# Ledger of designs, part 41: peptides against a protein of PDB entry 5JXT

Target 1, 319 residues: chain A of PDB entry 5JXT
Amino acid sequence: SLLPKKEINVYIGMSEMQVKWYQKILEKDIDAVNGAGGKRESKTRLLNIVMQLRKCCNHPYLFEGAEPGPPYTTDEHLIYNAGKMVVLDKLLKRIQKQGSRVLIFSQMSRLLDILEDYCVFRGYKYCRIDGSTAHEDRIAAIDEYNKPGSDKFIFLLTTRAGGLGINLTTADIVILYDSDWNPQADLQAMDRAHRIGQTKQVVVYRFVTDNAIEEKVLERAAQKLRLDQLVIQQGRAQVAAKAAANKDELLSMIQHGAEKVFQTKGAFGTMAEKGSQLDDDDIDAILQAGETRTKELNARYEKLGIDDLQKFTSESAYE

## One batch from the design tools (peptide; made by RFdiffusion4, then SolubleMPNN)

Design b1_p12_2_s4 (from b1_p12_2, 6 letters changed)
Fold by OpenDDE base, seed 2:
Structure b1_p12_2_s4 (fold): chain B 319 residues (1-319), chain A 12 residues (1-12)
Amino acid sequence: as target 1 above (319 residues)
Amino acid sequence: LPPSRFAARRLA
């Protein structure tokens, strides 16, 4: 029988470089961030801010002029300048030692380009698929990854590139490097490893930048997932229509953690304390804290009815 | 160290 998947949100502090870039993004559009744009503030502008903040949470090198150089070298700076890379680097070492194989999903093909450089730098053998990958090359990459005795440790994928029918049950670990706005896209990604033919316990690590917009992206995705489940259970097909965040939701998401980011000098959380020098105990503490917060998040949404889940309660913006 | 492929793709 297929074992239930374990899902753990991994809450990760920003590096010093991420904090600086996050501040710059907010400062550039400070009037919009403060809600001073009023009714005239375009939803498009807010969506752009959200996308820049999400890029920052993934890796600061997604911005022009952020990468140190020229010369542009692949070195430890690729890791220590992004909190997610620091945690990923430690987690992958553990996963490899366990004899596991890993799928890494992102929304951003340009982040996969960074992860390719990282894989080469660490000597990790990998496959890659994104939205631009030709059909034949996709099949070849899947077959190369799934072959008996494959030396490919990592599969790099964009979350949506995976299409109906890809079986990757030769991996037992899934890392969601970022989250989709649609929780069903992330579930479909997990289901590449969590299918008939899987023989191991599938573990899903969802990376979430702490005290940043990604917490609100996650909360909104969890809310939507619960709403979709309740709508199906209650036969209320009419409710599914509010899939797109409104302006006030986007503004609340942008404002989340912004004040603390402005007040912060240096890195956040464990990244401030340990930087790139995370040990195995620090990783265990991050995973344990993540498991607790994951249970709390799930418990929050499990208690809500359809009417509550339709309201974006910004209550956490006033604490 | 190999040049960053990410940087190379951005400069191209």
Scores: peptide ipSAE 0.107, ipTM 0.761, DockQ to the pose 0.614
Fold by OpenDDE base, seed 3:
Order: sequence, then C-alpha cells, then structure tokens
Structure b1_p12_2_s4 (fold): chain B 319 residues (1-319), chain A 12 residues (1-12)
Amino acid sequence: as target 1 above (319 residues)
Amino acid sequence: LPPSRFAARRLA
C-alpha cells in the first residue's frame, strides 16, 4: 500500500542580501504598501509588488544588479545570498547520503536556471523540465531520470510542467522551493512522486521564507485547500472560492513582516546566527520547528467552516 | 570558477 506522504513546511530566514532587496522593493512602492493609494491603487500594482517580494524570497539574483560581477562566476555566494539555498544545500547532502532521490519544484523557470548552476557547482547530476521543454526532450528527461540505476539525483521542474501526469516514483523526496497560489498545483506536483509504484515514504519539504509574504501565500493556500475539501464533502460545487485575492488581502500580504524587515540589520533567524555554516543539528532544529508550525497551521484551518474560510482572516498580520 | 550561466542568459 502507498504510505501517506509526510509534509513539512520549512521556515527559512532571509539572508542579508534578501533583506536589503526586500526593503528596496517595499520602499519603491511605499505609498502602495502603506495603503495610501486608496481606491486608486490598482490590483495590478499590488500583484506586481507581491511578485517582486516572492522573487526576493526565492533568490535575490532574480533582480538585475544583484549578482556580483562582472566577471559573473558561480561560487558560494550563489548559496549564502539566499536563505532557501543555504537550507537546500545542507538538506540535499543529507538526502543524498540517505540514498534518496529528489524532485525540486518551483513556479519560476529563472530560479531553475540558478538551481542548474548550483547543481553543476556541487556536482549534482540532474534532469530539467519546464514549460518550454519540447515534448520529446520531456520524455527523454523522464526516462533518463527513471532509468534503473540512473545517476540523476535531482529533477528540476516547474510546478505546472511537473503537474502534467508524469510518473516520477523513482524519487522519494519532494522539495517545493516555492508555493503556488493554488494548492492543487502543488498537490499535483507531489503526486508525481506520491503515486502507485512508490515503494518509499514520500517526504515533502515546502520552503517558506519566514517573516515574509510567503507565509501569507502559504496560509491562503491552506485556507483554499480546506475550503475545496469542505465544498467536495458538502456537495456544494457553487462555493467556488474566489481564487483571486482582493486588494485588501494583497495589501495585508505585502504588509506582513514588512515592519520587522525594515528594522532588521543583516539576516533573519538562523541565517543571522549561522549563515552558510548550518550544521546537521541546525537543520534538525529547522525541520522540527517546521513540523510543529505545520501542525498548528493545519489545526487552525481544520476548525473553520465554509463561511469562515471564505473570509480572508487578516488577524494574524499584526502578531 | 565556472562562469555563471544564469548571468549569461540574463545578459543575452
């Protein structure tokens, strides 16, 4: 029988570079961030801020002028300048030592480009699929990864391209480097490893930048997932959750953690204390804290009814 | 050090 997947949110502090770029993004549109635009503020402007903040949470090199150079070289700076890369780098060493194989999903094909350079730099053999991958190349990559005795450790996928019905049960670890606004897209990605033919316990690590917009993206995704479940259970197909956040929801998401980001000199959390020098105990502590917060998040939404889940609860924005 | 392919793609 297929074992239930274990899902753990991995809460990761921003690097010093991420904090600096996160501040710059907020400062550039400070009037919109403060809600001073009123009724004239476009939903499109707020969505753009959200997308820039999500890019920052993934990697600061997604912005022009963030990568050190010229000359532009792949080195340890690719890792220590992004909290998610620091955790990923340690986690992948552990995963490899355990004889596991890993799928890494992102919403951003440009992040997969960074992850390719990282894989080459660390000597990790990988496959890649995104939305631009030709059908034949996609088949070839899947077959190469799934081959008995394949030397491919990592599969890099965009969440949407990976969601397209493929079988990757030769991997037992799934890393969601970022989250989709639609939790069903992430579930479909996980189901590439968590499917008939899997022989191992599938573990899903969901990376979440702590004290940043990604916590609110995660909360909204969890809320939507619970709502979708309740709608199915009650047979009330008409309660289509408004999939798109309103302006006030987007503003609340942008404001989450912004004050603390402005007050922060340097990195956040474990990134401030250890930076790239995380050890195995630091990783275990991050995973344990993540498992606790994951249970708390799930328990919060399990108690809510359909009517409660239709309202974006902003209450946790000021704690 | 290997050249950044990510940077090369951004500058292209």
Scores: peptide ipSAE 0.496, ipTM 0.945, DockQ to the pose 0.655
Fold by OpenDDE base, seed 1:
Structure b1_p12_2_s4 (fold): chain B 319 residues (1-319), chain A 12 residues (1-12)
Amino acid sequence: as target 1 above (319 residues)
Amino acid sequence: LPPSRFAARRLA
């Protein structure tokens, strides 16, 4: 029988460069961030701020002028300038040593471009699929990855392109480098490895930037998932329609952790203490803390009814 | 060190 998948949220501090860019994004639109525009603030402006903050949480090199150079070269700076890359770099070494194979999902094809340079730099053999990949090339990449005795360790996928009914049961580890606003898209991505033909325990690592907008994205996705489950169970199809964040919800998400970010002169958490010099014990501590916070988050939403789940709560499960 | 392909794609 297929073993249940284990899902762990991995909470990761920002690098010093990410903190500086996160501050810069907030400062550029400080009046909107402070709610000074009030009810007149454009929802489109708030959605743009949210998108820039999510880019920062993924990698600062997604912004013009963040990558060091010219000359532009791939080096250790690609890793230490993003908290998620520091954790990924240590986690992939462990995964490889265990004889596992890994799917890495992102919403951002430009992040997959960074991950390709990382794979080349570390000597990891990989496949790639995104939304621009031709159908024939997509089939070829899947077949090469799934080939008996394939030396391809990593598959890089955009969440939506990877969600399209493919079988990747030759991988047992899934990394969600970022999250979709629709939790069903992430579930569909996990189900590429977690399906008939899988012989191992599937483990899903969901990367979440700590003290940042991604915590609120995660909370909103968990809330939506529980609401969708209850609507299906109760046969109340009409309830699902109010899924788009309002302006006040978006503002609350942008403001989450912003004060602590402005007060921070360096990196956050374990990234401030050790930076790129994380050891195996540090990774174990991060994974254990993540497993605890994941259980707490799930337990919070399991007890809520439909009426509670329809209200956006500004209160963080992490406060 | 290898050239950044990410940078090359951004500058193209």
Scores: peptide ipSAE 0.501, ipTM 0.946, DockQ to the pose 0.656
Fold by OpenDDE base, seed 4:
Structure b1_p12_2_s4 (fold): chain B 319 residues (1-319), chain A 12 residues (1-12)
Amino acid sequence: as target 1 above (319 residues)
Amino acid sequence: LPPSRFAARRLA
């Protein structure tokens, strides 16, 4: 029988470079961040800020002038300049040592480009699929990954491309490097490994930048998922989950952690304390804390009714 | 160290 998947949110501090770039993004649009634009503030402007902040949470090298160089070389800086890469680098070593195989999902094909350089740098054999991958090349990559005795440890996928019904049950670990706005897209990604033919317990690690916009992306996704479940359960098909954030929701998401980011001179959390020198105990602590916070997050939304789940309030996270 | 493919793609 298929074992239930274990889902763990992995809360990760920003690196010093991420903090600097996060500050720079907020400062560039400070009037919008402070809500000074009022009713005249463009929803598009807020969406752009959200997208830049999400890029920053993924990797600062997604911005021009962030990568050290010239010369541009793949080195340890690729890892230590992004909190998610620091955790990923340690987690992948553990996963490999356990004889597991891993799917890594992202919303950003350009992040997969960074992850390719990382895989080459660490000597990890990988496959890749994104939205631009031709159908034949997708089949070839899937077949190469799923091949008995495949040397391919990692599969790099964009969440939407990986969601397309493919079978990757030869992997037992799923890393969501970032989250989709639609929790169903992430579920569909997990279901590439968590399906008939899986022989291991699937473990899903969802990377979440702590004290940043990604916490609000996660909360919104969890809220939507619970709402979708209740709507199905209650037969209330008319309760359209507000798919698109309004301006106030976007502003609240942008403002989340912004003050603390502005006050921060270095890295956040474990990234400030240990930097790139995370050990196995640090990873275990991060995973354990993540498991606790995941349970707490789920428990918050499990108690809410449909009417409560339709209100995206910053306050509903504190009740 | 290998050249950054990511950087090369950005500069292209």
Scores: peptide ipSAE 0.527, ipTM 0.950, DockQ to the pose 0.648

Design b1_p12_3_s1 (from b1_p12_3, 7 letters changed)
Fold by OpenDDE base, seed 2:
Structure b1_p12_3_s1 (fold): chain B 319 residues (1-319), chain A 12 residues (1-12)
Amino acid sequence: as target 1 above (319 residues)
Amino acid sequence: PPRRPRYLERRE
């Protein structure tokens, strides 16, 4: 029988460079961030801010002129300038040592480009599929990865490309480097490894930048997922889960952690204390804290009814 | 020569 998947949110602090770029993004649109635009603020402007903040949470090198150089180098700076890369680098060593194989999903093909350079730098053998990959090349990459005795450790995928019904049950670890706005897209990505033919315990690590917009993206995704489940269970087809965030919701998400980001000199959390020098105990602490917070998050939404789950409570941002 | 990161080459 297929074992239930284990899902762990991995809460990760920003690097110093991410904090600086996150501040710069907020400062550029400070009037919108402060809600000074009121009802006149365009939803498009808020969505653009959200997109830039999510890029920053993934990697600062997603911005033009962010990468140090010329000369440009593939070196440790590719890792230490992004909190998610620091944690990924340590986690992949552990995953490899245990004889596991890993799917890494992102919404951003340009992040996969950074991850390819990282894989080459660390000597990790990988496959890649994104939205631009031809159908034949997708089949070839899947077959190469799934081949008995394949030396490919990592599969890099965009979440959307991974959603296409492919079987990747030869991997037992899934890393969601970022989250989709639709929790069903992430579930579909997990189901590439967590499917008939899997022989191992599937573990899903969801990377979440702590004290940033991604925490609110996660909360909203959890709320939506629970709402979708309750609607199906109760046969209430008319409860169209408001698929799109409203302006006030987007503003609340942008404001989350913004004050602490502005007050912060340097990095956040374990990134401030250890930077790229995380040890195995630091990773265990991050994973344990993540498992606890994941249980708390799930328990919060499991107690809510449909009517409560339809209310976006902005109030939970100030406690 | 130091290999240019592929993610930089794809932005040009």
Scores: peptide ipSAE 0.062, ipTM 0.772, DockQ to the pose 0.576
Fold by OpenDDE base, seed 5:
Parts: C-alpha cells; sequence; structure tokens
Structure b1_p12_3_s1 (fold): chain B 319 residues (1-319), chain A 12 residues (1-12)
C-alpha cells in the first residue's frame, strides 16, 4: 500500500546578503510598498515587487551584480549567501546518508542553474528538466534517473515541467525550494514521487523564508488548497477560487515582515546565530519547529468554511 | 582558474 506523504514546511531565515537585497527591493519601490500610490498603483508593479522579493528569498545571485567577482568562483559563498542553500546543503548530506534520492522543485529555471553549480561543487550527480528541455532530452533524463542502480542522486525540476505526468517513484524525498501560487502545481510535483510504484515513505520539505513574503504565499496557497478541497467535497464546482490576488492582498504580502527587515542588521533567526555553521541538532530543531508550525497552519484553515476561505483576511486566521 | 558558474555563463 502507498504510505501517506509527510509534508513539512521548513521555515528558514534570510542570510545577511538576502536581508540587504530584500531591503534594496523594498526601498526601490518604497512608495508602492507604503501604499502611497493609492488607486494609481499598478497591479503589475506590485506583482513585479512580489517576484523580486521571491527571487531574493530563493537566492540573491538571481540579481545582476549580486555575485562576488570577478573572478567568479563556485565556492562556499554560493551556499552561505542564501538561507535556503544553507539548509539544503545540510539536508542533502542527511538524505544521501540515509540512502534516499531527492527531487528538487523550483518555479525558477535560473535557480536551477545555481543548483547545478552547487551540485557540481558538492560532487552530487544530478538530472535536470525545465520548460525549455526538449521532449527527447526529457525522456532521456527521466530514464537516466529511474534506471536500476542509477548514480543520479538529485533531480532538478521546474515545478510546472516536473508536473507533466512523469513517474519519479525512484525518489522518496521531495524538496519544494519555492512554492507555486497554485497549490495544485506543488501537489502535482509531489505526486511524481508519491504514486503507484513508490515503496518508501515520501517526505516533502517545503522551504519557506521566515518573516518574508513567502509566508504569505504559503498561507494563500494553504487557504486556496482548503477551499478547493471543500468545493470538491460539497460539489460546488462554480466556486472558482479567485485565482489572482487583488492589489490589497499583494500590498499586504509585500508589507509582511518589511518593518522587521528594515530594522534588521545582519541575518535572521538561526542564520544570524550560526550562519553556515548549522549542525545536525540545528537541522533537527528547524525540522521540528517546521512540523509544529505546519500542523498549526493546517489546523487554522481546517476550521474555516467556504465563505471564510474566500476572504483573504490575515486577521481571520487568528480568530 | 576559478570555474565561471554556469549560472553566469547562461546569462551571457
Amino acid sequence: as target 1 above (319 residues)
Amino acid sequence: PPRRPRYLERRE
């Protein structure tokens, strides 16, 4: 029988470099961030800010002039300059030691480019598929990963390209490096490992930058997922969850944690305390805290009805 | 020489 998948949100502090770039993104559009643009503020401008903040949460090197150099090097700076990379680096060592194989999903093909450099730097053998991968190369990559005795440890995928019906049951760990706005895309990604032919407990780690926009992306995705489930259960197919955030929702998401980011000198949380020097106990603490917060997040939305779930109120999650 | 990251090679 297929075991139920275990999903854990992994809440990760920003590195010092991420904080500096996050501040710069907010400062560049400070009038929009403060809501001073009023009715004149373009939804497109807010969506652009959201996308830049999400890029920052993934890796600061996604910005031009962020990477140290020349000379450009593949070295430890690729890891310690992004909180998610610090946690990923420790988790992958543990996952490999356990004899597991891992799928890593991202929305950003350019992040997969960084992850390729990281894999080469750490000596991890990998496969890659994104939206630009030719059909033949996609088949070849899947077959190379799935073959008996494959030495490929990691599969790097864009969430949408990875969602397209492929079987990757030869992996038992899924890392969502970032989240899709549509929770169904993430579920479809998980279901590449969690399907008929899987023999192990599938564990899904969802990386979430703490005290940043990604918490609100996660909350919105969880709310939408619960709404979609209730709509299916109640046969109310006409309740299309409003797919796109409104301006006020986007503004609220951008503002989330912004004050604390501006007040912060250096890194956040465990990244401030230990930086790249996380040990196994720190990882266990992060995973345990993540498991607790995941249960709490799910429990908040499980109590809400369809009408409550249609209202994106940050406040109604605390009543 | 330090290897240029593929990430930077793909931007050019």
Scores: peptide ipSAE 0.241, ipTM 0.811, DockQ to the pose 0.649; fails the geometry check
Fold by OpenDDE base, seed 1:
Structure b1_p12_3_s1 (fold): chain B 319 residues (1-319), chain A 12 residues (1-12)
Amino acid sequence: as target 1 above (319 residues)
Amino acid sequence: PPRRPRYLERRE
C-alpha cells in the first residue's frame, strides 16, 4: 500500500539582500501599499506588487541589477543572498546523504535557471522540465531520471509542467520552492512522486518566506483547499468560483509583515543569527518549528464552515 | 575562468 505523504511547511527568514529589495519594492509603490489609492487603485497594480514581492521571496537575482558584478560569477553569493537557497543547500546535502532523490518545483522558470547554476556549482546532477521544454526532450529527461541506477539526484520542474500526469516515483522527496495560488497545482506536483510504484515514504517540504507575502499566499491556498473539499462533500459546486482575490485582500496581503520589514536593517530570524553558517541542529529546529506551524494552520481551517472559508480574514494568528 | 551564470546569459 502507498504510505501517506508527510507535508511540512518550512518557514524561512529573508537574507539581508532580500530585506533591502523587499523594502525597495514597497517604497516604489508606497501610496498603493498604504491604501492611499482607495477605490481608484488598480487591481492590476496590486497584483504586480504581489508578483514582485513573491520574486523577492524566491531570489533577489530575479531583479535586474541585483546580482553583484561585473564580473558576474557563480559563487557562494548565489546561496547566502537568498534565505530559501541557504536552507535548500543544507537540506539537499542531508537528503543526498540519506540516499534520497528529490523533485524541486517552482512557479518561476527563471528561478529554475538560478537552480541550474546552483546545481552545477555544487556538482549536483540534475534534469529539467519547464513549459518551454519540447515533448521529446521532456520524455528523454523523465526516462533519464527514472532509469535504473540513474546518477541524476535532482529534477527541476515548473509546477504546471511537472503536474502533467508524469510518473517520478523514483524520487521520494518533493520540495515546493514556492506555492501556487491554486493548491490543486501543488497537489498534482506532489502526486508525481506520491503515486503507485512509490516504495518509500514521500516527504514534501513547502518553502515559505516568514514575515512576508508568502505566508498570506499559503493561508489563502489552504483556505481554498478546505473550501474545495467541503464543496465536494456537500455537493455545492457554485461556491468554489470566487477564487480571485479582491483589492482589499491583495492590499492586506501586501501589508503583512511590511512594517517589520521597514524596521529591519539586516536579515530575519535564523538568517540574521547564522546566515550561511546553518548547521544540522539549526535545520532540525527549522523543520520542527515548521511541523508545529503546519499542524496549527491545518487545525485552523478544519474547524471552519463554508461561509467562514468564503471570507478572507486579515486576522493572522500573529496579529 | 568562473562560469558566467546561465540565468544572466538567458536575459541577454
Scores: peptide ipSAE 0.237, ipTM 0.810, DockQ to the pose 0.631
Fold by OpenDDE base, seed 3:
Structure b1_p12_3_s1 (fold): chain B 319 residues (1-319), chain A 12 residues (1-12)
Amino acid sequence: as target 1 above (319 residues)
Amino acid sequence: PPRRPRYLERRE
């Protein structure tokens, strides 16, 4: 029988470089971040800020002129300048040692380009599919990954390209490097490994930048998922989970953790204490803390009714 | 020589 998947949110501190870029993004639009634009501030401007902050949470090299150089090199700086890369680098060593195979999903094809450079730098054999991959090349990549005795360790996918009904049950680990606004897209990605034909326990690691906008993206996605489940269970098909985040919701999401980011002169959390020198005990501590916070997050939304889940609770931003 | 990052090559 297919075992239930294990889902763990992995909360990761920003690197020093990410903190500096996160501050710079907020400072560039400080009037919008402070709500000083009032009714004149466009929803489009706030959406642009959200997108820049999410890029920063993924990797600072998603911005032009962020990488060290010239000369431009692939080196350890590609890893230590992004908290998610530091954790990924340690986690992949464990996954490989366990004889597991891994799917890595992102919303950003440009992040997959960074992950390709990383795979080459570490000597990891990989396949890649994104939204621009030709149909024939997609089939070839899937077949190469799924073949008996495949030496391909990693499959790099955009979440939407991976959602297209493909079977990747030859992998047992799923890493969501970032989250979709639609929790169903992430579920569809997980279901590439968590499907009939899987023989192992599927484990899903969801990377979440701590004290940043990604926590609020995750909370909103969890709220939406619970609402969708309750609507289905109650047969209330007409309670379509309302539209895209409103202006005030986006502003609240941008403001989350911003004060603490401005006060921070270095990295966050374990990234401040150890940087790139995370050991096995540090990774275990991050995973254990993540499992606890995942249970707490789920328990928060399980107690809410439909009417509560339709309200964006800004109050959880100050705890 | 250090390899130019692919993510930079795709921006040009």
Scores: peptide ipSAE 0.147, ipTM 0.755, DockQ to the pose 0.678

Design b1_p12_3_s2 (from b1_p12_3, 8 letters changed)
Fold by OpenDDE base, seed 1:
Structure b1_p12_3_s2 (fold): chain B 319 residues (1-319), chain A 12 residues (1-12)
Amino acid sequence: as target 1 above (319 residues)
Amino acid sequence: APVVPAYLLRRK
C-alpha cells in the first residue's frame, strides 16, 4: 500500500543580503506599507509589493543589480546570500547520501535558472521543466529522469508545469521552494511523487521564510484548503467565492514582521548564528522545529468551522 | 501607528 506522505514546513531565516533587500522593498513603498494611502491605495500596488517580497524570500539575485559583479561568477555567494539556498545545500547532501531522489518545485522560472547554476556548481545532475518547455522536450526530460538506473538526482519544475498529471514516482523527496496561493497546486505537485508506483516514504519539505510575507501566504493557503474541504463536505458551494485577498488582508500580510526586519542588523535566526556553516545538527534542529510548527498550524485550522474561517479572514485584516 | 517608524528609515 502507498504510505501517507509526510509534510514538514521548514522555517528559514533571511540572510543578511535578503534582510537588506527586504528593507529596500518596504522603504521604496513605505507610505503604502504604513497604510498612509488608506482605502485609496491601489490593490495593484499592494500586489506588486507582495510579489517583490516573495522574490526576496526566494533569492535576492532575482533583482537587477543584486548579483555581485562584474565579473559575474558562480560561487559560494550564490548559496550564502539566500537562507533557502543554505538549507537546500545541506539538505540535498543528506538526501543524496540516503540514496533518495528529489523534485524541487518553484512558482518562479527565474529561480529555476539560479537552481540550474547551483546544480552545475555542485555537480548535481538534473532535469528541468517549466511553462515554456515544449511538449516533446517535457516528455524527453520525464523519460530521462524516470529511466531505470537514471543518474539524474534532481528534477527542477515550476509548480504549474509539474501539475500536468506526470508520474515522477522514481523520486521520494519533494521540496516546495516556495508556495502557491492555491494550496491545490502544491498538492498536485506532491502527487507527482506520491502516487501508485511509489515504493518509498514520500517526504515533502515546504520552505517558508520565517518572520516574513511567506508565513502569511502559508496561513492563507491553509485557511483556503480547510475552507475548500468543508465546502465539499457540507455541499455549500457559495462560500468559495472570496478566494482573492482584499486590500486590508494584503496590507496585513506586507506588514507582518516588517518592524522586526527594520530593527534587524544582519541575518535572521540560524542564518545570523551560523550563516553558511550549518552542520547536520543545525539541520535536524530546523527540521524538528518545523515539524512542531507544522503540527501546531494544522491543529489551528482543523478545529475551525466555515463560519470561524470566514470570521478569521475578516479579523486578521484588522490585527 | 506606522509599522515602520520614520526614524528607522532615516538610517540612510
Scores: peptide ipSAE 0.050, ipTM 0.613, DockQ to the pose 0.011
Fold by OpenDDE base, seed 4:
Structure b1_p12_3_s2 (fold): chain B 319 residues (1-319), chain A 12 residues (1-12)
Amino acid sequence: as target 1 above (319 residues)
Amino acid sequence: APVVPAYLLRRK
């Protein structure tokens, strides 16, 4: 029988470089961040800020001129300059040591390019699929990954491209390096490993940059997922889940943690304390804290009715 | 301008 998947949000502090770039993104559009544009502020401008902040949470090298060089070299800087890479690097060593195989999903093909460079640098054999991957190459990559005795440890996928009904039950670990705005896209990604033919406990690690926009992306996704479940359960098919964030929601998301980011010198959380030198105990602590916060997040939305779940206010989750 | 990813600079 298929075991229930275990889902853990992994809350990760920004590196010093991420903090600097996060500040720079906010400063560039400070009037928009402060809500000074009021009703005249463009929703497109706010969406652009959100997308830059999400890039920063993924990796600062997604920005032009962020990578150290010339010369441009693949080195430990690729890891320590992004909190998610530091955690990923340690987690992948554990995953490999336990004889597991891993799917890594991202929204950003450009992040998969960084992850390819990382895989090469660490000597991890991988497959890749994104939205530009030809159908034949997609089949070949899946077959190469799934073949008996495959030496491919990692499968790199864009969430939407990986969501397309493929079977990857030869992996038992799923890393969501970032989150989709639609929680169903992430579920569809998980279901590539968590389906008939899986023989292992599937574990899903969802990376979430702490004190940043990604917490609000996650909260919104959890809220939407619960709303979608209640709508189905109650037969209220007419309750359109608010598909797109309004300007005030986007502004609130952008503002989340912004003040603390501006006040921060250096890195956040475990990245400030240990930098790239996370040990096994640090990873266990991060995973345990993540499991606790995941339960708390789920419990927060499980208590809410449809009417409460339609209100995207940070306050309605604390009543 | 398309932000040229740093990795595209490495592949050249």
Scores: peptide ipSAE 0.031, ipTM 0.647, DockQ to the pose 0.078
Fold by OpenDDE base, seed 2:
Structure b1_p12_3_s2 (fold): chain B 319 residues (1-319), chain A 12 residues (1-12)
Amino acid sequence: as target 1 above (319 residues)
Amino acid sequence: APVVPAYLLRRK
């Protein structure tokens, strides 16, 4: 029988470089961040800020001129300049040591490019599929990954490209490097490993940048998922979950953690304390804290009715 | 393996 999947949100502090870039993104559009644009502020401008902040949470090298050089090198700086990479690097060592195989999903093909450089640097054998991958090359990559005795440890996928009906049950670990706005896309990604033919316990690690916009992206996705579930259960098919965030929701997401980011000198949380020198105990502590916060998040939305879930309750970033 | 390291593409 297929075992239930375990899902753990992994809350990760920003590196010093991420904090500096996050500050610069907010400062560049400070009037929009402060809501000074009022009704005249375009939804497009707010969406652009959200996208830049999400890029920063993933990796600062997604920005032009962020990567150190010349000379340009693939080295430890690729890891220590992004909190998610520091945790990923330690987690992948553990995953490999236990004889597991891993799917890594992202919304951003350009992040997969960074993860390819990382895989080469660490000597991890991998496959890749994104939205641009030809159909024949997708089949070849899947077959190469799934073959008996495959030496491919990692599969790098864009969430949407990996969602398209493929079987990857030869992996037992799923890392969501970032979250989709649509929780169904992430579920479809998980279901590539968590499907008939899986023989192991599937574990899903969802990376979430702590005290940043990604917490609010996750909360909105969890809210939407619960609303969709309740609508199905109550037969209220007409409750179209408003798929698109409004301006006020986007503004609240942008403002979340912004003050603390402006006040921060250096890195956040465990990244400030340990930097790239995370040990196995630090990883265990991060995973345990993540499991607790995951249970709390789920419990928050499980208690809400349809009418409550239709309201975006922005706890103000100032409360 | 990518023929061109991604850092070369990020510099454009």
Scores: peptide ipSAE 0.068, ipTM 0.696, DockQ to the pose 0.186; fails the geometry check
Fold by OpenDDE base, seed 5:
Structure b1_p12_3_s2 (fold): chain B 319 residues (1-319), chain A 12 residues (1-12)
Amino acid sequence: as target 1 above (319 residues)
Amino acid sequence: APVVPAYLLRRK
């Protein structure tokens, strides 16, 4: 029988460079961040801020002029300038040592470009699929990864492209480098490894930047997932779990952790204490704290009824 | 592996 998947949220501090870029994003539109635009503030402006903050949480080199150079090189700076890369680098070493194979999902193809440079730099053999990958090349990449005795350790995928009905049960670890606004897209990504033909315990690591926008994206996704589950269980198909955040929700998400970000001159949490010098005990502590916070998050939403879950989700129906 | 590092593509 297929073992239940284990899901662990991995809460990761920002690097010093991420803090500086996160501050710069907030400062660039400080009036919108402070809610000074009032009723005239466009939802599009707030969505743009959210997208820039999510880019920062992923990697600062997603911004023009962030990457150090010339000369532009693939080096340790690619890792230490992003908290998620520091944790990923240590975690992948552990995953490889245990004889596991890993799917890495992101919403951002440009982040997969950074992860390709990282894979080359570390000597990790990989496959890649995104939304621009031709159908034939997609089949070839899947077949190369799934081949008996394949030396491909990592599969890099965009969540939406990787979610399209493929079987990747030759991997047992899933890393969600970022989260989809629709938790069903992340579930569909996990289900590429957690499917008939899997022989190992599937473990899913969801990376979440601590004290930032991504905590609120995660909370909203967890709430929506619970609502979707309750609607299915109660046969209330008409309660379309309301997809799009309203302006006030977007503003609240943008403001989350912003004060502490402005007060911070360096990195956050374990990134401030250890930076790129995280050891195996630091990783174990991060994973244990993540497991605890994951249980607490789930327990918070499991106690809520449909009506309570609906009050927190803005009214825009799924078409 | 790409023949050209992806960082060169990110700058275009």
Scores: peptide ipSAE 0.029, ipTM 0.488, DockQ to the pose 0.204; fails the geometry check

